# Peptides against a protein of PDB entry 4QMF: the designs that were tried, part 147

Target 1, 175 residues: chain A of PDB entry 4QMF
Amino acid sequence: ESSFMTLFPKYRESYLKTIWNDVTRALDKHNIACVLDLVEGSMTVKTTRKTYDPAIILKARDLIKLLARSVPFPQAVKILQDDMACDVIKIGNFVTNKERFVKRRQRLVGPNGNTLKALELLTKCYILVQGNTVSAMGPFKGLKEVRRVVEDCMKNIHPIYHIKELMIKRELAKR

## One batch from the design tools (peptide; made by RFdiffusion4, then SolubleMPNN)

Design b2_p27_4_s1 (from b2_p27_4, 11 letters changed)
Fold by OpenDDE base, seed 1:
Structure b2_p27_4_s1 (fold): chain B 175 residues (1-175), chain A 27 residues (1-27)
Amino acid sequence: as target 1 above (175 residues)
Amino acid sequence: AKEEEERKLLEEAIKQLEEELEEEKKE
């Protein structure tokens, strides 16, 4: 029997309560048990005797991890698909100055969200910038690219340089 | 066709980002 637990911030409680029945239903299809503990502020997933695929518990672990980091359920639940991977990138420790942190984090989103949209298209990933983390979902290759861009951005390398590079690579791959 | 439309969207996004970057350098 395998079990994984993740904590979630208080501001996420109301949303998690709202969608927890949907989480339960999604995991029941795989005979994975789940528990929402509002006192501790935690989510737990567990295998059962009826769990057929033992590897699905790792995807369930990723599901609750994504939900804890503000990824909406309709997107997060896609992690249960075989071809979907995820990454949670911690960005809060790259800079100590709050204003500098906010500025660099905002560069990941860009005007009207255009930077984020461009990155999503080029990497074929879903990307959510929230708090001290960036959550991404997609193919492994795309996730590696996202992590590079995100970390470099927090190191004061503007995302536009990576976007241009990815555009060139995309064009070269078509030829 | 879809890829070409995405390319056009990306090129426009890059243009906007370049303008933003230049403005940020002036501040």
Scores: peptide ipSAE 0.266, ipTM 0.822, DockQ to the pose 0.636
Fold by OpenDDE base, seed 2:
Structure b2_p27_4_s1 (fold): chain B 175 residues (1-175), chain A 27 residues (1-27)
Amino acid sequence: as target 1 above (175 residues)
Amino acid sequence: AKEEEERKLLEEAIKQLEEELEEEKKE
């Protein structure tokens, strides 16, 4: 039997409490047990004797990881689907200067969220920029592209350059 | 048709982003 635990920040507690019954129901379908510990500030998922597919525990792990990083439940629960993967990209350690960090993080979103929307469309991923992480959900190929763009952005390469590149690649793929 | 429309939307977005980038360089 396998178990995974993730910590969540205090500001996430209220939301997690509101959706935890939904989490439980979603995981019950796979005979995965889950626990929300408000004292410790943790979420735990566990296989049970009735768990048929042992691999589902890894998706359950990813589910609580996404939830801890502010991904809404209706989106996060999609990770339980076979064709859905995710990535949580840590961006907080690339830049020591707070102002520089905020500036570069904002570039990922762009004016009116246009940069983020463009990236989501081009990579076929869901992307959430929150705090010190970027959460992404989608196909593995798309996730790899997202990580590259995000990390490069934090290294002072503006996302626009990657967006242009991805658009060119998209056009070439139509041939 | 949908893909073409999406491409046009992306191109417009890129133009806006390029303008933003140029403004940022002037700072």
Scores: peptide ipSAE 0.273, ipTM 0.825, DockQ to the pose 0.634
Fold by OpenDDE base, seed 4:
Structure b2_p27_4_s1 (fold): chain B 175 residues (1-175), chain A 27 residues (1-27)
Amino acid sequence: as target 1 above (175 residues)
Amino acid sequence: AKEEEERKLLEEAIKQLEEELEEEKKE
């Protein structure tokens, strides 16, 4: 495929309208076309006859996916870099009970954001917890670790245990 | 060094998280 589309929630519309010119400019550098459809509530990216790198369309796909999940543009646009990967982790299907879901999701952030901050430092990733998804950006190894921690958290394994493990591994790697 | 600063930050964060976890277990 040379075209990808993603839907975005209504509450994201105002922000996307504000930054869409910046999105267009960033993608124009790679000759990727993009469309914001406010009626459907969708973003589309597509290759053009001038697109040189066919793989860049996949990064453009990831860009609009991240934007739809509330990642700010200055962070999301970094996905266009060769050394940057991302993951959108669905967390809404692990727990049916709403209160339990909210509690476990909050554990990913922790008091004063300490859990999230620690996890970001240890994995060298950007992490955003929003709605039924966790968006992460960073190196592949770090992303794998983030997914493990996030999914285990939804399975009632507190992130602190993984953070301690990651710290130990970090110290051992320095030797 | 940056690494030492990060280590201290992580240690403080873990300390706070452990305290919060203990409080949560008491509830």
Scores: peptide ipSAE 0.267, ipTM 0.823, DockQ to the pose 0.633
Fold by OpenDDE base, seed 5:
Structure b2_p27_4_s1 (fold): chain B 175 residues (1-175), chain A 27 residues (1-27)
Amino acid sequence: as target 1 above (175 residues)
Amino acid sequence: AKEEEERKLLEEAIKQLEEELEEEKKE
């Protein structure tokens, strides 16, 4: 039997409490057990004797990982689908200067969220920038592109250059 | 039709991002 645990920040507690019945129901379909520990501030998923697909536990692990990073349940639960992958990109370790970090993180969002919207469209991914991480969900190819753009942004390469590149690639792929 | 609409949205986004980039360079 396999088990995975993820810690969540205190500010997520109220939300997680409200949606935990939905989490339980979604995982019950796969005979995966789950526990919300409000004292420790953790979520746990584990296989049971009735778990048919042993690989689903890895998706359950990803589900609680996404929930811990502020991805809303209606989006996060899509990770249980076979064709859906995810990535949690740590961005807090690229720069030590707080002001520089905030500025570069803001570039990922852009005015009115236009940078994220453009990137989501071009990569066919869902993208959420929160705290020291960027959570992404979508096809593997798209996720690789998202990671490149996000990491380069934290390395002071403005996302606009990648967006232009992705647009060119998109047009070429249509030919 | 959908692709054309997406292209227009992307072009507008790029325009706004270019303006933002120019403003950041002046800071």
Scores: peptide ipSAE 0.261, ipTM 0.819, DockQ to the pose 0.742

Design b2_p27_4_s2 (from b2_p27_4, 9 letters changed)
Fold by OpenDDE base, seed 4:
Structure b2_p27_4_s2 (fold): chain B 175 residues (1-175), chain A 27 residues (1-27)
Amino acid sequence: as target 1 above (175 residues)
Amino acid sequence: SEEEENEKLLKEAIEELEKELEEEEKE
């Protein structure tokens, strides 16, 4: 039997309570059990004797990880699909100065969210910037690019550089 | 400013990208 647990922040509790029946139903299709502990502030997933695919527990682990980082359920549940991967990128430790951190994090979003939208389009990923993490979902190749852009941004390399580079690569791939 | 220039470049890039995506959807 395999199990995984993740903690979630208090502000996420009300939403998780609202969608937990949907989480349970989605995981039941794979015979994965789940528990929402409101006292501890945790989510747990575990295999059962009826779990057919042992690998699905890893996807369930990723599901609760994404939910803990404010990814909405209709998006997060897509992680259970075979062709979907995810990454949770920790960004809080790149810069010690809070104001500098906030500024660099804001660059990932850009004016009217255009930078984020451009990155999503170019990488074919879903991307959510929240707190000290960036959550991404999509193809493996796209996720690698997202991590590169996000980490470089925290290292003071503006995302526009990578957007231009990705656009050039996209054009070259059409040849 | 540097930020204003980056915003301009981004807008131009996004506009171009959107046009390309529209053409791909027509195929």
Scores: peptide ipSAE 0.104, ipTM 0.663, DockQ to the pose 0.039
Fold by OpenDDE base, seed 5:
Structure b2_p27_4_s2 (fold): chain B 175 residues (1-175), chain A 27 residues (1-27)
Amino acid sequence: as target 1 above (175 residues)
Amino acid sequence: SEEEENEKLLKEAIEELEKELEEEEKE
């Protein structure tokens, strides 16, 4: 039997309590057990003797990881689909200066969220910038592109340059 | 089509981002 646990920040507690019945129901379809510990501030997923697909536990692990990083349940639960992958990109360690960090993180979102929207469209991913992480969901190829753009942004390469490159690649792929 | 609309949105977004980048570089 396999088990995975993820801690979540206090500010997520109220939301997680609200949606936990939905989490339980979604995982029950796969005979995965789950526990929300409000004292510790953790989520746990476990295989059971009735779990048919042992690999689904890894997706369940990813589900609680995404939920801990503020991805809403209707989006996060899509990770249980076979064709859906995810990535949680840690961005907090690239820059020590707080102001510089905030500035570069803001570039990922851009004015009116245009940078983020453009990146989502070009990579066919869902992307959420929250705190010290960027959560992404989508095809593996798209996720690789997202990680590159995100990491380069934190290294002071503005996302606009990658967006232009992705636009060119997209046009070439249509030919 | 949805694809055409997305292409339009992308072009508009790029224009806005280029403007923002130019303004940021002036600071």
Scores: peptide ipSAE 0.204, ipTM 0.797, DockQ to the pose 0.716
Fold by OpenDDE base, seed 1:
Structure b2_p27_4_s2 (fold): chain B 175 residues (1-175), chain A 27 residues (1-27)
Amino acid sequence: as target 1 above (175 residues)
Amino acid sequence: SEEEENEKLLKEAIEELEKELEEEEKE
């Protein structure tokens, strides 16, 4: 039997409690067991003897990872679909200065969230900027692009340059 | 189409971002 566990921050506890029955129901369809431990602050997923597809446990692992990083359940649960992948990009170690970190992180969102929306459209990904991580869900190709833009942004390369490049590539692909 | 609408929205967003970048560089 395979098992995976992830810790979650305290501020996420209330939400996780609220949606845990939905998590359980979603995973039960695949005969994956799950446990929410409020004392430890952890989520666990486990295969059972009735698990038909052994690969689904990896998707369940990703599900709890996404939930721990503040991805809403209605979005996170899509990871159980065959065509959906995810990435959790750590951004907290690129800059030591807190103010600089916040500024660069804010550039990923942009005015009125337009930078983020543009990236989502161009990469066909869902993207959530939260704390010291950026969570993304979508096709592998799109995820690779998201990671590049996010990491470069934290290295002081403004996302607009990548967005323009992606726009050009998109136009070329239509021809 | 939805795609055409998204393209329009994307272009408008880029224009806004370019203005913001320009203002940030001036500061």
Scores: peptide ipSAE 0.200, ipTM 0.793, DockQ to the pose 0.672
Fold by OpenDDE base, seed 2:
Structure b2_p27_4_s2 (fold): chain B 175 residues (1-175), chain A 27 residues (1-27)
Amino acid sequence: as target 1 above (175 residues)
Amino acid sequence: SEEEENEKLLKEAIEELEKELEEEEKE
């Protein structure tokens, strides 16, 4: 039997409590057990004797990881689908200066969220910028592009350059 | 088509982002 645990920040507690029954129901379909520990501030997923697909536990692990990083349940639960992958990109360690960090993180979102929206469309991914992480869900190819753009942004390469590149690639692919 | 509309939206977004970048470079 396999088990995975993820800690979550205190500010997520209220939300996680509200959706935990839905989490339980979603995982029950796969015979995966789950526990929300409000004292420790953790989520745990476990295989059971009735778990048919042992690989589903890895998706369950990803589910709680996404939830811990503020991904809403209706989006996060899609990770249980076979064709869906995810990535949690740590961005907090690229820049030591807080103001510089905030500025570069904001570039990922852009005015009115246009940068983020463009990136989501071009990569076919869901992307959430929250705190010290960027969470992404989608195809592996798209996730790879997201990680590149996000990390480069934190390294002071403006996302617009990558977006333009992706646009060109998209146009070329139509031929 | 939906794809054409998305392309239009993307182009408009890029133009807006380019303007933002230009403004940031002037600071």
Scores: peptide ipSAE 0.202, ipTM 0.794, DockQ to the pose 0.623

Design b2_p27_4_s3 (from b2_p27_4, 9 letters changed)
Fold by OpenDDE base, seed 4:
Structure b2_p27_4_s3 (fold): chain B 175 residues (1-175), chain A 27 residues (1-27)
Amino acid sequence: as target 1 above (175 residues)
Amino acid sequence: SEEEEEEKLLKEAIEELEKELKEELEE
């Protein structure tokens, strides 16, 4: 029997309470049990004796991890699909200066969110910038590109540079 | 095909975003 637990911030509590029945129903299809602990502020998923696919517990782990980082349920639940992967990229430790951190994080979003949208389209990923993490969902290759762009951005390489490179690579791949 | 149509739509969307982003960055 396998189990995984993740903590969530207090501000996420009300939303998680609202969607928890939907989480339970989604996981029940795979015979994965789940618990929302409002006192501790945690979510737990665990296999049962009826769990058919042992690997699904890892996807359930990823589900609660994504939910803890503010990914909405309709998007996060897609992680249970076989062809969907995810990554939670920690960005809070690249820069010690708070103002510099905020500026670099904002570059990932860009004017009117256009930078983020372009990156999502080019990588075929969903991307959410929240707090000290960036959550991404999509194909493995796309996720690798997202992590590269995100980490390089925190290292003061502007995302626009990578977007241009991804465009070039995309055009070359069509040949 | 559906795949070709999706690729076309994606290309058009990216081109529009590039244009908009370029304009915003130049202001």
Scores: peptide ipSAE 0.111, ipTM 0.707, DockQ to the pose 0.139
Fold by OpenDDE base, seed 1:
Structure b2_p27_4_s3 (fold): chain B 175 residues (1-175), chain A 27 residues (1-27)
Amino acid sequence: as target 1 above (175 residues)
Amino acid sequence: SEEEEEEKLLKEAIEELEKELKEELEE
């Protein structure tokens, strides 16, 4: 039997406690067991003898990973769907200067969240910028594009250039 | 269509972003 564990930050504890019954119910449908350990600050998912689809444990792993990175449950639980993938992009080590880091991270969001919304629409992904990570959910092709834009942004390439490129590609695909 | 509306929204967003980028580079 397979088991996966992820740690979560303390500030996430209250929310996780609130939604854990929903997590349990969602995973029970697939006969995946789960445990929230508030002392250790961890979430665990496990296959059981009744688990029919052994591959679902990997999706359960991704679920708790997303939850640990502040993705809301109603969105995170979609990872259990067959057509949904995810990526957690670490952005904290691209820049040593904190102010520069914050500035570049903010560029991913943009004014009124317009940059982020544009990226979400163009890639057909959900994107959450939080702390030292960017969490994304969607098709593999879209996720690849998101990672490129996010990492390049942290390397001081403004997202607008990629957005324009994606717009052009979108227009070409319509023809 | 929904796609046309989405495209319009994207174009408007890009214009706003370009304006902001220009302002940031001029500062």
Scores: peptide ipSAE 0.149, ipTM 0.755, DockQ to the pose 0.567
Fold by OpenDDE base, seed 5:
Structure b2_p27_4_s3 (fold): chain B 175 residues (1-175), chain A 27 residues (1-27)
Amino acid sequence: as target 1 above (175 residues)
Amino acid sequence: SEEEEEEKLLKEAIEELEKELKEELEE
């Protein structure tokens, strides 16, 4: 039997408590057990003797990881689909200066969220910038592109340059 | 089409981002 646990920040407690019945129901379909520990501030997923697909536990692990990083349940639960992958990109260690960090993180979102929206469209991914992480969900190819753009942004390469490149690649792929 | 609309939105977003980038670099 396999088990995975993730901690979540205190500010997520109220939301997680609200949607936990939905989490339980979604995982029950796969005979995966789950526990929300409000004292420790943790979520746990476990295989059971009735779990048919042992690989689904890895998706369950990813589900609670995404939920811990503020991805809403209706989006996060899509990770249980066979064709859906995810990535949680840690961005907090690229820059030590807080102001510089905030500035570069803001570039990922852009004015009115336009940078993020453009990146989502071009990569066919869902992307959430929250705290010290960027959570992404989508096809593996798209996720690879998202990680590149995100990491380069934290290394002071503005996302606009990658967006232009992705636009060119998209046009070439149509030919 | 949805694809044409998406392309339009992307082009508009890029134009706006280029403007913002220029302003940021001038600061």
Scores: peptide ipSAE 0.152, ipTM 0.758, DockQ to the pose 0.696
Fold by OpenDDE base, seed 2:
Structure b2_p27_4_s3 (fold): chain B 175 residues (1-175), chain A 27 residues (1-27)
Amino acid sequence: as target 1 above (175 residues)
Amino acid sequence: SEEEEEEKLLKEAIEELEKELKEELEE
């Protein structure tokens, strides 16, 4: 039997309590057990003797990881689908200066969220910029592009350059 | 088509982003 645990920040506690019954129900369909520990501030998922697909535990692991990083449940639960992958990109360690960090992180979102929206459309991914991480869900190819753009942004390469590149690639793919 | 509309929206977004980038570089 396999088990995975993820810690979550205190500010997520209220939300996680609210949706935990839904988490339990979603995982029960796959015979995966789960525990929300409010004292420790952790979520745990476990296989059971009734778990048919052993690989589903990895998706359950990803589910709680996404939830811990502020991804809403209706989106996060899609990770249980076979065709859905995810990535949690740590962005907090690229820049030591807080102001510079905030500035570069904001570039990922852009004015009125336009940068993020464009990136989501071009990569066919869901993307959430929150705190010191960027969470993404979608196809592997798209996730690879998201990670590149996100990391480069934190390295002071403005996302617009990648977006333009992706637009060009999109046009070429129509041929 | 839906695809054409999406492309239009993307192009408009890019133009806005380019404008923002230019302004940022001029600061």
Scores: peptide ipSAE 0.152, ipTM 0.754, DockQ to the pose 0.601

Design b2_p27_4_s4 (from b2_p27_4, 10 letters changed)
Fold by OpenDDE base, seed 5:
Parts: C-alpha cells; sequence; structure tokens
Structure b2_p27_4_s4 (fold): chain B 175 residues (1-175), chain A 27 residues (1-27)
C-alpha cells in the first residue's frame, strides 16, 4: 500500500473544503482513500485493499499536488485520465531579486493574458501561473515545451521568441 | 473553423506581444 501527502497554503483552505466531497467521489471510483487535514494543512491520498490499478495512486498524488497549487478541481481532476500528464515548475529559485522575479513572471502571462493563451494553444496545455510555481497539464510533448519556455523566461529570455519558434514549427508540421 | 480562428488569435497575440516587448526595451 502507498500513500502521498502534500501541504497547501492557508489561502487554499476555504476552497479545498468546498470541493473535498467532489475529490472524495472522484477518487472513490478508483478505490483511493483521501484525507483533508485542516489542522496540519495537508491532503493525503492512499491505496486501499480494493485499489485495482496500483498506478492510479501516482495520479492521485498529482491531483492533490495540483490542487495545492491553486489549480481548480474541474481542471485538476482531469489528471486521473490516462492520456493526461502534468508538471509543476518551480520558478522561485531562478532569480533572487524580487522585483526581477515579478517582472519575469508577469512576462509569462503578458498583456491581457495573451502570452499565456498563445502558449496554451501552441502546446495544447493548460497553464496556471501562481506564486512560485507554474502548473501545466497536457500531452507530454507539450509539457516539455512549456517547461522550456517557462524556465527560459525566468532566465530572461522573453517568451515571444519561443512563441515565434513554436509558430514556425507548427506551420512546418502542417506540410 | 476553430483552427483558423486560433491562428488569427495567435497572430494578433504576437503583434501585441511585440509591441509590449518594444515598450519594455525602452524602459
Amino acid sequence: as target 1 above (175 residues)
Amino acid sequence: SMEEENEKLLKKAIEELEEELEKEKKE
């Protein structure tokens, strides 16, 4: 039997309480048990004797990880699908200067969210920029591209350069 | 089509991002 636990920030508590019954129901379909600990501020998932697919616990782990990073439940629960992967990219350690960090993080979103939207379309991923992490969900190839763009952005390579590159690659793939 | 609409949206987004980048370089 396997179990995984993740901590969540205090500001997520209210939301997690409201959706926890839905989390429980979704995981019950796979005979995965879950616990929300409001004192510790943690979520736990664990296999049971009735768990048929042992690999589903890893997806359950990813589910609570995504929820802890502010991904809404209707999106996060898609991780339980076989064809869906995710990545949580830590961006807080690339830059020590707070102002520079905020500036570069904002570039990932861009004016009116256009940078993020363009990246989502080009990679076929869902992307959420929150705090010191970027959460992404989608195909494995797309996730690799997202990670590259995100990390390079934090290294002062503007996302526009990658977006242009991805556009060219997409056009070439249509031929 | 949805694909054509997405392409149009992407091109527009790129134009706006290029303008934003130019503004940022002047700061």
Scores: peptide ipSAE 0.262, ipTM 0.835, DockQ to the pose 0.758
Fold by OpenDDE base, seed 1:
Structure b2_p27_4_s4 (fold): chain B 175 residues (1-175), chain A 27 residues (1-27)
Amino acid sequence: as target 1 above (175 residues)
Amino acid sequence: SMEEENEKLLKKAIEELEEELEKEKKE
């Protein structure tokens, strides 16, 4: 039997407590056991003898990973669907200067969140920028595009250039 | 169509982003 554990930051505790019954119910449908440890600050998922699909444990692993990175439950739980993948992109180590980091991270969101919305639309992904990570959910192809844009942004390549490129590619694909 | 509406929204968003980029370069 397989198990996976992830730690979560203290500020996430209150929310996780609130939604944990929903997590349990969602995973129970697949006979996956789960534990929220408030002392350690961890979430654990485990297969059981009744787990029918062994692969679902990997999706359960991804679920708790996403929840730890502030993805809300109604979105995170979609990872249990067969056609949904995810990626957690670490962005905290691209720059040493905190102000530069904040500025580049903000470019991912953009004015009124328009950069993020544009990226989500073009890649067919959900994208959440939080702290030192960007969490994304969607098709694998879209996730690869998101990672490229996010990492390049942290390397001081403005997302607008990639957005324009993605628009051109989309237009070509329609023909 | 929904796709056409999304395209319009996307184009408008890009225009706004371009304006913001130009402002940032001038600062």
Scores: peptide ipSAE 0.261, ipTM 0.833, DockQ to the pose 0.691; fails the geometry check
Fold by OpenDDE base, seed 2:
Structure b2_p27_4_s4 (fold): chain B 175 residues (1-175), chain A 27 residues (1-27)
Amino acid sequence: as target 1 above (175 residues)
Amino acid sequence: SMEEENEKLLKKAIEELEEELEKEKKE
């Protein structure tokens, strides 16, 4: 039997409590057990003797990881689908200066969230910028593109350059 | 400014992308 545990920040506690029954139901369909520990501030998923698909535990691991990083349940639960992958990109260590960090992180979102929207459309991914992480869900190829753009942004390469590049690539792929 | 120019480019790019996506949905 396999198990995975993730810690979550205190500010997520209230939300996680509200959706935990839904998490339990979603995982029960796959015979995966789960535990929300409010004292420790952790979520745990584990296989049972009735788990038939051993690979589903990895998706369950990803589910709780996404939830811990502020991804809403209706979106996060899609990770249990076979065609869906995810990535949690740590962005907090690229820049030591807090102001610079905030500025670069904001560039990922852009005015009215348009930069993020453009990136989501171009990569066919869901993207959430929150705290010191960027969570993404979608096809593996798209996730690789997201990670590149996100990391480069934190390295002071403006996302617009990648967006333009991605747009050109998409246009060429239609031919 | 460079930032203003980038914003304009982004807006144009987004607009074009949305139009293309809408066309694809209608096909």
Scores: peptide ipSAE 0.153, ipTM 0.704, DockQ to the pose 0.039
Fold by OpenDDE base, seed 4:
Structure b2_p27_4_s4 (fold): chain B 175 residues (1-175), chain A 27 residues (1-27)
Amino acid sequence: as target 1 above (175 residues)
Amino acid sequence: SMEEENEKLLKKAIEELEEELEKEKKE
């Protein structure tokens, strides 16, 4: 049997408590056990004797990881689908200056959220910018692109350059 | 089509982002 545990921040506790029955139900379909520990502030997923797909535990791991990073359950639960991948990109260590960090993180969102919307459309990913992480869900190719844009943004490369590049690539791919 | 609409939206978004970029360069 395999198990994975993730910690979640205190501000996430209330939400996780409200949706945990839904988490349990979703994982029960795959015979994966789960535990929400409010004292420790952790989520745990475990295989059982009835777990049929050995790979599903990794998806369950990803599920709780996404939930810990503020991804809503209706979106996060999609990770259990075979065609869905995810990435949690840590952005908090690229810049030591708080103001610079905030500024660069804000660039990922952009005016009226247009940068984020554009990235989501171009990569076919769901993207959530929250705290010190960016969570993304979608096809592997799209996730790779998201990570590049996000990390480069934190390295002071404005997302607009990547967006333009992705637009060109998209246009060229049209038949 | 939805794709055409998305393309239009993307182009508009790019224009707005370019304007924002220029503003940041002036700061």
Scores: peptide ipSAE 0.263, ipTM 0.835, DockQ to the pose 0.762

